# Peptides against a protein of PDB entry 4KTY, part 45

Target 1, 266 residues: chain A of PDB entry 4KTY
Amino acid sequence: YVLNDIGVIFYGEVNDIKTRSWSYGQFEDGILDTCLYVMDRAQMDLSGRGNPIKVSRVGSAMVNAKDDEGVLVGSWDNIYAYGVPPSAWTGSVDILLEYRSSENPVRYGQCWVFAGVFNTFLRCLGIPARIVTNYFSAHDNDANLQMDIFLEEDGNVNSKLTKDSVWNYHCWNEAWMTRPDLPVGFGGWQAVDSTPQENSDGMYRCGPASVQAIKHGHVCFQFDAPFVFAEVNSDLIYITAKKDGTHVVENVDATHIGKLIVTKQI

## One batch from the design tools (peptide; aimed at target 1 W76 C111 V166 Q197)

Design b2_p21_5 (made by RFdiffusion4)
Pose (drawn by RFdiffusion4):
Structure b2_p21_5 (pose): chain A 261 residues (1-241, 247-266), chain P 21 residues (1-21)
Amino acid sequence: YVLNDIGVIFYGEVNDIKTRSWSYGQFEDGILDTCLYVMDRAQMDLSGRGNPIKVSRVGSAMVNAKDDEGVLVGSWDNIYAYGVPPSAWTGSVDILLEYRSSENPVRYGQCWVFAGVFNTFLRCLGIPARIVTNYFSAHDNDANLQMDIFLEEDGNVNSKLTKDSVWNYHCWNEAWMTRPDLPVGFGGWQAVDSTPQENSDGMYRCGPASVQAIKHGHVCFQFDAPFVFAEVNSDLIYITAHVVENVDATHIGKLIVTKQI
Amino acid sequence: DAYGGAELSNQHFVDRLNALK
């Protein structure tokens, strides 16, 4: 989780698992300096850089280009003007070195690309880290921790009213640290996510959220535990437009995996 | 904006609701 500079990112389907190799390259010339440059550009106060909670949260904001001209721009537009399609990248090095050199956000990325770059950032600084993949990953748009699926009278999905969504898969990172800001028992792996989905305190960032706190549903503990809980375990609520028609308690988060040791 | 694997179609949720019923 610190010294391995290559890894595997899982994707595809639960019974059709695909792998994508990834070069983290945290030891390559220019990368460590690039990680420091990322924190400088985030205008992160130096006095907080010894705190992995802060470093990881800043990283979750600065790895994406939204709000702060950070590292990577997300796109699904099937055009990818003036850049590289997200699927073309095979590691983090070219992205990070291009960012340091050009001093401009790099185009383009999707969830595994954000996760790969963020993993490089964490391991390079010495924060143990890994990439996790969540199959059938929920995206909660209205912060009620459930998927609200609105149906027309005919029983079909009303695409105008329905805003929540579900991904075939989503990848984020876990960072290892104590949580002196939380009661004892909630350190260890913290979910951190640099892929923009929802604002957290006015910026696209997410975490650190204690995985242990998410497991027992104690999502009152900072940061962004309710959103992460919703990604892995929200119920689907079918609502006819308002009457609750049905509840699917098993669809979300069918499987979560990471590379074996 | 949001990024992940491709989103599920509306038809997927109709099929799933019918299966639950």

Design b2_p21_5_s1 (made by RFdiffusion4, then SolubleMPNN; from b2_p21_5, 12 letters changed)
Fold by OpenDDE base, seed 4:
Structure b2_p21_5_s1 (fold): chain B 266 residues (1-266), chain A 21 residues (1-21)
Amino acid sequence: as target 1 above (266 residues)
Amino acid sequence: MSLGGEKLSDEFFVELLEKLK
């Protein structure tokens, strides 16, 4: 796998696919030092630093600021007064160098910024990595592998009955590694995500989840395979919430979530 | 359309459901 300094990130909508350039800068001065510093801040022992499973999982946690004062603070409320708007970033270098210099989380990121910085982190540490964009990306909040859409008896959506959501797009990373902790055949690309979405064993992190396992419905494999599976394969479940408290499944749509998954092949 | 990801709205799902009926 060729490790390029410049990438393309896909975003937008499935019917209006857009691209942006991103400078990874994994070979620029200070970036490796910053990646080592990130692992130091995570209190990662030296023995773990050679294990791409541990490194990618730590990176998933540390590229976001939650739990551990990691690299990036996420913001989705369009209030960026105390930092840089996510859209203003053009690459990972400035973010990582700011983090190293300030020793404080950098504001602000969204999914592609997290994915960009995480891609740099992985590549800098010798882990082949790419950014993946999933259109109609589900966020399963209750770990039921479904995207629940609650309807009132009048047909209006009641968004208060679930924390599940679907994003027009979401970006995460795939990292290439062997998985000796999994059955044979589940190595290769592993989904890892540094965007803080769900708690995984006490921290906002995601993966590594075997892409092959997910493709074959093997959600029992560590790490976070159910969540990643749900992102790409949840059914939309339309549920009428009756006044008597009963729920009735009105419709099921298995065709929308994960409708398009795009990555730059290099 | 923002440069960032956006949650699909309630209206989106209503419209989608109508297409399924």
Scores: peptide ipSAE 0.561, ipTM 0.915, DockQ to the pose 0.438
OpenDDE base, seeds 1, 2, 3, 5: peptide ipSAE 0.552, 0.543, 0.547, 0.551; ipTM 0.907, 0.903, 0.909, 0.908

Design b2_p21_5_s2 (made by RFdiffusion4, then SolubleMPNN; from b2_p21_5, 13 letters changed)
Fold by OpenDDE base, seed 5:
Structure b2_p21_5_s2 (fold): chain B 266 residues (1-266), chain A 21 residues (1-21)
Amino acid sequence: as target 1 above (266 residues)
Amino acid sequence: MSLGGERLSDEFFVKLKEKLK
């Protein structure tokens, strides 16, 4: 999880799983310097740079360009003017070196590109890390741990009321660390995500969230455990919005979100 | 299908709900 400089990322659909190669290149010339530069741009205290909790949280913020002119600009509109289409990237090295040389955010990334670059960042700094792909990944926008689907009386989705969404797949990272800030037993793999999805205490970042805590329903543990829990465990709640303003729960589906979570084994 | 992740469409959820009935 640290020494492997090439990997496989899973994508596609749950019934049509696909793989792509990704070169992490954490040992390539200039990559460590770039990772240090990223932490410098984040104005991270030197004392914190040896703490994987702080490093992974800062990394989750800085691998995306939002808030802090971090590494990657996300784009999902299939236009990609003034940059490289996300699908054209084959590894982290070119992205990180471009960021270091230009000192400006690199265009463009999507979830697997963010996860690939973040994986390089973590591994380069000696933090064991892997990429995780979640099929039917929920994006809970109101922190209620549900995927609320609002329907019109005719059965169509009310897109104005429906704030939550589901990705066909989403990629994030798991980083291995101790969690002395949590109760015993909640160290090990921590979910961290650099794809800008939600604001976490003022910045687009996510984690570290204890995978063990999430598996046991301990969503109160820092950081961002409710959001990560929702990505993998949200129920689909179908709510009919009546013209009189009343809401009626029509159906609940607990079987689709997080239907498959895949990671490469060493 | 695009190489990138996509948000599931409204039509997907409508069809999915119909299967629950």
Scores: peptide ipSAE 0.509, ipTM 0.894, DockQ to the pose 0.441
OpenDDE base, seeds 1, 2, 3, 4: peptide ipSAE 0.486, 0.506, 0.503, 0.483; ipTM 0.888, 0.889, 0.893, 0.890

Design b2_p21_5_s3 (made by RFdiffusion4, then SolubleMPNN; from b2_p21_5, 13 letters changed)
Fold by OpenDDE base, seed 2:
Structure b2_p21_5_s3 (fold): chain B 266 residues (1-266), chain A 21 residues (1-21)
Amino acid sequence: as target 1 above (266 residues)
Amino acid sequence: MSLGGPKLSDEFFVELKEKLK
């Protein structure tokens, strides 16, 4: 198979789908060396570097700067004074080469930048990978597989109680691998996400989570299947927080989260 | 504005809830 050096990333809104080009550059000079350097910075054992499960999990952690001085610093506040605005990046090469040269996290990324760089990392290391965009992507903070929206008695959102959130879209990666650590049939595409969203066993990382397992509700399978499941299949639970401290479920919406999942077919 | 996926606003959910009624 031939891995494309240039890809398309879907973004925007479900009613206004947009695309952007992204140069992965997995075959450019210095990129493979940088990917090896990333694994070195992660202090990854040599014996694990041939295992796509371990590699993808380490990559998930290391493409973000949290915990381990990984590749990219995320920023969502629209203030990018100390780096490059996420929208200015057109590919992975400059980011990875800057990281290798400076040996410091590169500023700044958002989900598609994380996904783009992670896609390069995976491909460089011989792991087939693609970017997936999920519209109405839930961010479950408490692993209850719900998007809990707490409301005041007046119907406004209680932002203090509402810890979960929903992205209009979110990008992550799927990596192709066998999963001998899982039951038969749960190999193939695995969801992995380098955007720092939740802590997974001590680090901001996500996956590999079997796409087949998630599709069939097997959230008990490692790694981070509950979180990924919630991203694509959470119900919106509207909970009124009453003055007496009681919580009442007012509405349930099972139709919005994960409304559209888009990927370029490899 | 960030071209990244912004967090949906509180107002969005309020409006969405009203559509469910």
Scores: peptide ipSAE 0.417, ipTM 0.867, DockQ to the pose 0.449
OpenDDE base, seeds 1, 3, 4, 5: peptide ipSAE 0.412, 0.394, 0.375, 0.405; ipTM 0.866, 0.861, 0.855, 0.865; seed 1 fails the geometry check

Design b2_p21_5_s4 (made by RFdiffusion4, then SolubleMPNN; from b2_p21_5, 12 letters changed)
Fold by OpenDDE base, seed 4:
Structure b2_p21_5_s4 (fold): chain B 266 residues (1-266), chain A 21 residues (1-21)
Amino acid sequence: as target 1 above (266 residues)
Amino acid sequence: MSLGGEKLSDEYFVNLLKELK
């Protein structure tokens, strides 16, 4: 959707679903100019600016500050002394206008803030977009499509053996576009994520990944389909790390990750 | 429970595994 400037973001836990209002403000003064400025900062050529694939991928990179001095600095350590706590934001407008004015990354964001700002960016540029919340969202760090949980022989978790993690929830965006670069049928909603999670071909960005491709296990399609697939469908693999260095799979749970995916249908 | 996303703890998975056994 591109016309609605107010949205609802789902967050919390699967057993305690919460909602937050978010003002996208894609029609407010200075917002389009800021979105153009973002593309200018990305050094995006004019020919690419009409391509939603390129625009969404650039937006995915530029809404986060990593690599390219993009819009938002993420913080998850509860230390917000040099900016605004992520929870204090109520919409995209103040963030985007601050970015345009200061020409420096705005502090701070978390997933729903990234998703909110990115949703504004997409909608402002005429790309239908929505926010998606995934409960039990996996972060596959080693691109094996699994969520590895290592256990010591005593049954305690050894969190040092993997960088994989599961979030109680994560928010990203879906953008509507044709995918002439993919086989027929894989257009429509594309997952894009501006929260800096993993490096994708040299930058912290994610997508566009075909939602249809992901639903059918087609992780070979550009962009970042394996990562998005893992977010919603990783198996939990419980592995006992023995003292002799051998690993034994104790259990596999294929039902836990991506237990609920919610979006506001507008 | 914070407004922000949180990583599930090691304890969460230990407890989950106990339920699976």
Scores: peptide ipSAE 0.585, ipTM 0.917, DockQ to the pose 0.424
OpenDDE base, seeds 1, 2, 3, 5: peptide ipSAE 0.562, 0.567, 0.577, 0.581; ipTM 0.908, 0.906, 0.912, 0.912

Design b2_p21_6 (made by RFdiffusion4)
Pose (drawn by RFdiffusion4):
Structure b2_p21_6 (pose): chain A 261 residues (1-241, 247-266), chain P 21 residues (1-21)
Amino acid sequence: YVLNDIGVIFYGEVNDIKTRSWSYGQFEDGILDTCLYVMDRAQMDLSGRGNPIKVSRVGSAMVNAKDDEGVLVGSWDNIYAYGVPPSAWTGSVDILLEYRSSENPVRYGQCWVFAGVFNTFLRCLGIPARIVTNYFSAHDNDANLQMDIFLEEDGNVNSKLTKDSVWNYHCWNEAWMTRPDLPVGFGGWQAVDSTPQENSDGMYRCGPASVQAIKHGHVCFQFDAPFVFAEVNSDLIYITAHVVENVDATHIGKLIVTKQI
Amino acid sequence: EKQSTELPFSHFSERLKELKS
């Protein structure tokens, strides 16, 4: 989780698992300096850089280009003007070195690409890290920790009212650290996510959220535990437009995996 | 923000029919 500079990112389906190799390249010439440049550009106060909670949270904001001209721009537009399609990248090095050289956000990425770059950032600085993949990953748009699926009278999905969504898969990172800001028992792996989905305190960032706190539903502990809980375990609520028609308690988060040791 | 991995809304209609079956 620190010294391995290559890895595997899982994707596809639960019974059709695909793998994508990834070069983290945290030891390549120019990468460590690039990680420092990322924190400088985020205007991160130097006095907080010894705190992995802060470093990881800044990283979750700065790896994406929204709000702060950070590292990577997301796209699904099937055009990818003036850049590289997200699927073309095979590691983090070219992205990070291009960012340092051009001093401009790099185009383009999707969830595994954000996760790969963020993983490089964490391991390069010495924060143990890994990439996790969540199949049938929920995206909660109204912060009620459930998927609200609105139905028309005919029972079909009303696409105008329905805003929440579900991904075939989503990838984020876990960072290893104590959580002196939380009661004892909530350190260890912290979910951190640099893929923009929802604002957290006015910026696209997410975490660190204690995985242990998410497991027992104690999502009151900072940061962004409710959103992460919703990604892995929100119920689907079918609502006819308002009458609750049905509840699917098993659809979300069918499987979560990471590369074996 | 959206990605290519987003499921279509037809997926939920089919899933609701399965739950009612």

Design b2_p21_6_s1 (made by RFdiffusion4, then SolubleMPNN; from b2_p21_6, 8 letters changed)
Fold by OpenDDE base, seed 5:
Structure b2_p21_6_s1 (fold): chain B 266 residues (1-266), chain A 21 residues (1-21)
Amino acid sequence: as target 1 above (266 residues)
Amino acid sequence: MSQSNELPLSYFEELLKKLKS
């Protein structure tokens, strides 16, 4: 998970799984220097640069441009007039080298581009990492571990009240590290995500969240475990919002979110 | 490559209809 410089990313639909190659290029000229530059831009102290917990958290913030003029600008509007369409990228090297050269965020990325660049960053710094694709990935924006779908009395969705959303698919990373800041047994794979989705203690970042902790429902462990848990395990809660302000749970679907989680095995 | 996208709210309307059928 460190030495491979070419990978496969899963995407598409749960019933029509697709793959694409991605060149990580962590050994290419200038890439390590760029990773160091990224940490410099984050004003990360030298002592923290040897700590994979701090490095992965900083990386999750800096691979996206939000807050800190990080590496990639996300765009999902299918209008990419001032840069490269997300689908045109074939690897991390060109993106990282452009960032280093221009010293400005690179346009544009979506989840697999963020994950690809982040994977390069992690591997370049000696952190074992892989990309994970989650189909029907929830975005819980109010931290209640549910995908709340508010309905009008006629059964139509109330778009104003419904704040949570679900991605057809979403890619993030898992990084291998010990977690001395957590109880014994919660090291190993840690979920980290550089796609800007939710603000975490002042920055658009996510993780590291212990995969083992999440699997066992320990969502109180730092960092961002509730959010990652919700991405893969939220119940769809259909709530009828009555005109009188009363909310009634109409239906609960515990099987739809996180239909399939896929990662490449070495 | 297919872009990632948020599922339209109509998707859940149809899903609920199926659940109720």
Scores: peptide ipSAE 0.588, ipTM 0.927, DockQ to the pose 0.510
OpenDDE base, seeds 1, 2, 3, 4: peptide ipSAE 0.586, 0.582, 0.579, 0.550; ipTM 0.927, 0.926, 0.926, 0.919

Design b2_p21_6_s2 (made by RFdiffusion4, then SolubleMPNN; from b2_p21_6, 7 letters changed)
Fold by OpenDDE base, seed 1:
Structure b2_p21_6_s2 (fold): chain B 266 residues (1-266), chain A 21 residues (1-21)
Amino acid sequence: as target 1 above (266 residues)
Amino acid sequence: MKQSNELPLSYFEELLKELKK
């Protein structure tokens, strides 16, 4: 989880799982220097750089360009005129070296690109890390642990009221560390995500969230456990919005979100 | 490589119809 410089990323559909190779290149010339530069740009105190909790949280913020002119600009609209299409990248090295050279955010990334670069960052700094792919990954934007689908009285979805969304697939990272800030048993794999999805205490970042805590339904522990829990466990709640302003639950589907979570075993 | 994408809301309309059957 630290020594491998080439990996496999899962993508596609749950019924048609696909893989692609990704070169992490954590041992390539200039990559460690770039990772240190990223922490410098984040103005991270030297005392915190030895703490994987702080490092992974800073990394989740800095691998995306939002808030702090970090590494990657995301784009999902199939318009890539001012950069490189996300699918054209084959590894982290070119991205990180471009960032170091230009000192400007690199265009463009999607979840697997963010996860690939973040994986390089973590491994380069000695933190065991892997990429995780979640199929039917929910984006809960009001922290109620639900995917709320609002319906008109005719049964069609109300797009104005429906703010939550579901990705066909989403990639993030798991980083291995102890969690002395959490109760005993919640160390080990921690979910961290650099794809800009939701604001976490003032910045677009996510984690570290204890995988063990989430698996046991404990979402009260830092960081961002409710959001990560919702990505993998949200119920689809179909709500009819009546003209009189009342809401009626039409249906609940507890099986659709997080149908499959895959990671490469090394 | 297939890009990640948010599922269209119409997907859930169809899903709900199937659930009601």
Scores: peptide ipSAE 0.589, ipTM 0.933, DockQ to the pose 0.518
OpenDDE base, seeds 2, 3, 4, 5: peptide ipSAE 0.577, 0.574, 0.547, 0.588; ipTM 0.930, 0.927, 0.924, 0.933

Design b2_p21_6_s3 (made by RFdiffusion4, then SolubleMPNN; from b2_p21_6, 8 letters changed)
Fold by OpenDDE base, seed 1:
Structure b2_p21_6_s3 (fold): chain B 266 residues (1-266), chain A 21 residues (1-21)
Amino acid sequence: as target 1 above (266 residues)
Amino acid sequence: MKQNNELPLSFFEELLKELNS
């Protein structure tokens, strides 16, 4: 989880799982320097740089360009005219070295690119880390732990009212650390995510969220546990929006979101 | 590599039909 510099990332669909290689390159020349530079750009105090909780949270914010001119700009619109298409990257090294050289965000990434670069960052700084792929990954944006699908009275989806979404697949990271700030038993793997999805206390970042806490339904512990819980456990709630403004739950599906979570054992 | 993307809302319309069948 620290020594391997080449990995495999899972993608595709739950019934057609695919893999691609990714070079983390945490031992390559200039990569450690770049990781330190990232923390410098974040203006992270030296006293916090030895704390994996703080480091992983800062890394979550800084691997994406939002808020702080971090490493990667995301793009999902298939328009990559001003950079490199996300699929063209084969590893973290070129991205990190470009960031260090240009001192500007690198274009472009999608979830596996963010996760790959973040994995390099964590491993480079001595934090055991792995990439996790969640198929049918929910994006809950109102923190109600549901995927709310609003329907017209005719049964079609109301796209205006439906704000939540579901990714075909989503990649994030798990980082291994103790959590003295949490109750006993909630250390170990912590979910962290650098793909910009939701604002967390003023910045686009996510985690560290205790995997054990989430697994047992404890979403009250820092950081961003409700969001991560929703990614893997949200029920699909079909809500008919009546013309009079009333909402009626039409159906509930608890079987689709997070039906498969995959990670490589390395 | 297959693009990471949000599922279209029409996907859930079809799921609902299956759920109601």
Scores: peptide ipSAE 0.564, ipTM 0.922, DockQ to the pose 0.532
OpenDDE base, seeds 2, 3, 4, 5: peptide ipSAE 0.559, 0.555, 0.519, 0.562; ipTM 0.921, 0.921, 0.914, 0.922; seed 5 fails the geometry check

Design b2_p21_6_s4 (made by RFdiffusion4, then SolubleMPNN; from b2_p21_6, 9 letters changed)
Fold by OpenDDE base, seed 1:
Structure b2_p21_6_s4 (fold): chain B 266 residues (1-266), chain A 21 residues (1-21)
Amino acid sequence: as target 1 above (266 residues)
Amino acid sequence: MKQTNELPLSYFEELLKKLKA
């Protein structure tokens, strides 16, 4: 989880799982320097740089360009005229070295690119880390732990009212650390995500969220546990929005979100 | 590599039809 510099990322569909290699390159020349530079750009105090909780949270913010001119600009519109298409990247090294050289965000990334670069960052700084792929990954944007699908009275989806979404797959990271800030038993793997999805206390970042806490339904513990919980456990709630403004639950599907969570055992 | 995509809302329309059948 620290020594391996080449990994495998899972993607595709739940019924057609695919893999691609990714070179983390945490031992390559200039990569450690770049990781330190990232923390410098974040203006992270030296005293916090030895704390994996703080480091992983800062890394979550800084691997994406939002808020702080971090490493990667995301793009999902298939228009990559001013950079490199996300699928063209084969590892973290070129991205990190470009960031260090240009001192500007690198274009472009999607979830596996963010996760790949973030994995390099974590491993480079001595934090055991792995990439996790979640199939049918929900994006809950109102923190109610549900995927709310609003329906017209005719049964068609109301796209205006439906704000939540589901990714076919999403990649994020798990980082291994103790959590003295949480109750006993909630250390170990912590979910962290550098793909800019939701604002967390003023910045586009996510985690560290205790995997054990989430697994047992404890979403009250920092950081961003409700969001991560929703990614893997949201119920699909079909809600008929009537013309009179009333809402009626039409159906509930508790089996669709987070059908499969995959990670390489390395 | 296949990019990530948000599932179209029509996907859930069809899913609901199956659930109600």
Scores: peptide ipSAE 0.553, ipTM 0.914, DockQ to the pose 0.503
OpenDDE base, seeds 2, 3, 4, 5: peptide ipSAE 0.524, 0.539, 0.498, 0.547; ipTM 0.886, 0.911, 0.900, 0.912

Design b2_p21_7 (made by RFdiffusion4)
Pose (drawn by RFdiffusion4):
Structure b2_p21_7 (pose): chain A 261 residues (1-241, 247-266), chain P 21 residues (1-21)
Amino acid sequence: YVLNDIGVIFYGEVNDIKTRSWSYGQFEDGILDTCLYVMDRAQMDLSGRGNPIKVSRVGSAMVNAKDDEGVLVGSWDNIYAYGVPPSAWTGSVDILLEYRSSENPVRYGQCWVFAGVFNTFLRCLGIPARIVTNYFSAHDNDANLQMDIFLEEDGNVNSKLTKDSVWNYHCWNEAWMTRPDLPVGFGGWQAVDSTPQENSDGMYRCGPASVQAIKHGHVCFQFDAPFVFAEVNSDLIYITAHVVENVDATHIGKLIVTKQI
Amino acid sequence: SLTEEQIETINNWLLDSTPSN
């Protein structure tokens, strides 16, 4: 989780698992300097850089280009003007070195690309890290920790009212650290996510959220645990437009995996 | 109440309406 500079990112389906190799390249010439440049650009106060909670949260904001001209721009537009399609990248090095050289956000990426770059950032600085993949990953748009699926009278999905969504898969990172800001028992792996989905305190960032706190539903502990809980375990609520028609308690988060040791 | 066929159709629609990575 620190010294391995290559890895595997899982994707596809639960009974059709695909792998994508990834070169983290945290030891390549120019990468460590690039990680320091990322924190400089985020205007991160130097006095907080010894705190992995802060470093990881800044990283979750700065790896994406929204709000702060950070590292990577997301796109699903099937055009990818003036850049590289997200699927063309095979590691983090070219992205990070291009960012340092051009001093401009790099185009383009999707969840596993954000996760790969963020993993490089964490391991390069010495924060143990890994990439996790969540199959049938919920995206909660109204912060009620459930998927609200509105149905027309005919029983079909009302696409105008329905805003929540579900991904075939989503990838984020876990960073290892104590959580002196939380009661004892909630350190260890913290979910951190640099893929923009929802604002957290006015910026696109997510975490660190204690995985242990998410497991027992104690999502009151900072940061962004309710959103992460919703990604892995929200119920689907079928609502006819308002009458609750049905609840699917098993659809979300069918499987979560990471590369074996 | 929804049938199993309706639930499966809705669940497929959720995936089809969301862009893939």

Design b2_p21_7_s1 (made by RFdiffusion4, then SolubleMPNN; from b2_p21_7, 8 letters changed)
Fold by OpenDDE base, seed 5:
Order: C-alpha cells, then structure tokens, then sequence
Structure b2_p21_7_s1 (fold): chain B 266 residues (1-266), chain A 21 residues (1-21)
C-alpha cells in the first residue's frame, strides 16, 4: 500500500465491472517535492505535516482545485476544451508535475483521477493508502443519512425537491493511521475523498472518517462520518409530494446504495 | 404504492454516470 507505484482502479457498472491501470509514481523524480509544495500552498504548519490525520484532511482539500487553487479541476460535462479529458490520464505523475510547474490547477479530473492523485500524495508521504470503488454511491447533500426521492402524484421524480443523487460508481481513498482523537478501536483504515462533493466546515474536503466507526454506525466521530456513511448505506426514501403540501412515504429501499465496494488487495 | 417498473425508472433517473464512459 506504500511501495507499489502501479495500481488498478475499478469502475463501470455493478453488473459490468471494469478495471483500468493507474501509475501512482510516488517515487518518481519531483513527486515528493510536489507533495511538499501542495502542503506549502495549503499553508500547512510544519508541526502538522507529520500527523497523518491533518495531512490526509489537507490532501483531501488540496487535490481538488476548489477553495484553495489545489491540484485538479473537476469536470463532468464531456467538453474538456481547455485541458486533458479525464479518461486520457494514465497516472498521477504528469498531473502533479504539471501542477508544480504551472502553479495552477490542472484540467481535468473525475473521481478516479482525484483518487489516483490523492493515492500518490498519501503514499508519497508514507501514509498507507488504497483506492476504493463504491457502486451505487449516494450523494446525500442535506446530511440526513438517507436518499430523499420526491415524486409527483403521477409517479415522476420532482427534480426541484429531489436534491440527492446516486453515482453509478464513485472512487475515494482509504488511508491507514491511528486515531488518538477517537476512542480506542477506531484507528486503521480511514475514508478520505478529494473529489469535490460537499462542503465540510468551509472547504470541499472529506475525512478522515473511521471505516470501523462507519461499519458500526458511529457517525458522530470526526471527520465527515455521516457523509461517508450515507455514500455506502443510505436508504432510498420514496416520498410523494401531494399538491396540498403533504408528504407520503411510498417505499423504503435499504438495498440499493452501496451494492458493492471494491478495493485492490495487496 | 409504486410498481416495480416505476421504481426501476426512478432509479435510472437518479443515476448519474461518468460522461466519458
């Protein structure tokens, strides 16, 4: 999880799983320097740079360009006119070196690109890390730990009221660390995500969230445990919004979200 | 209540996909 500089990322559909190679290149020339530069751009205190909790949280923020002129600009519009299409990237090295050279965010990334670059960042700094792919990954944007699907009386989705969404797949990272800031037993793998999805205490970042805590339903622990929990375990709540303003729950599905979570085992 | 067909349609409408895939 630290020494391997070539990996595989899972993507596609739950019933048609695909893989793509990704070169992390954490030992390539200039990459460590670039990772240090990223932390410099984040204005991270020197005392915090040895703390994997702080480093992973800062990395989560800085691998995306939002808020802080970080590494990657996300784009999902299939245009990509002013940069490289996300699918054209084959590894982290070119992205990180371009960022270091230009000192401007690199275009463009999507979830697996963010995860790939973030994985390099973590491994380069000696933090064991892996990429995780979640199929049917929920995006809960109102922090209620469920997917609220609002329907018109005719059964069609009310797009104005329905704010939550589901990705066919989403990639993020898990980083291995102790969590002295949490109760005993919640160290180990921590979910961190650099794909800009939700604002976390003023910045587009996510984690570290204890995987053990999430597995046991402990969403009260820092950082962003409710959001990560929702990504993998949200119930679908089908709600009919009647014309008179009343809401009726039509169905609840606890099986749709997080159908499969895959990571490379080393 | 919703039919299985309606539920499937709704699930597809809620599903975001990577544009390049």
Amino acid sequence: as target 1 above (266 residues)
Amino acid sequence: SLTKEQIEKIKQELLDRTPQE
Scores: peptide ipSAE 0.438, ipTM 0.880, DockQ to the pose 0.514
OpenDDE base, seeds 1, 2, 3, 4: peptide ipSAE 0.318, 0.433, 0.434, 0.332; ipTM 0.841, 0.879, 0.879, 0.850; seed 4 fails the geometry check

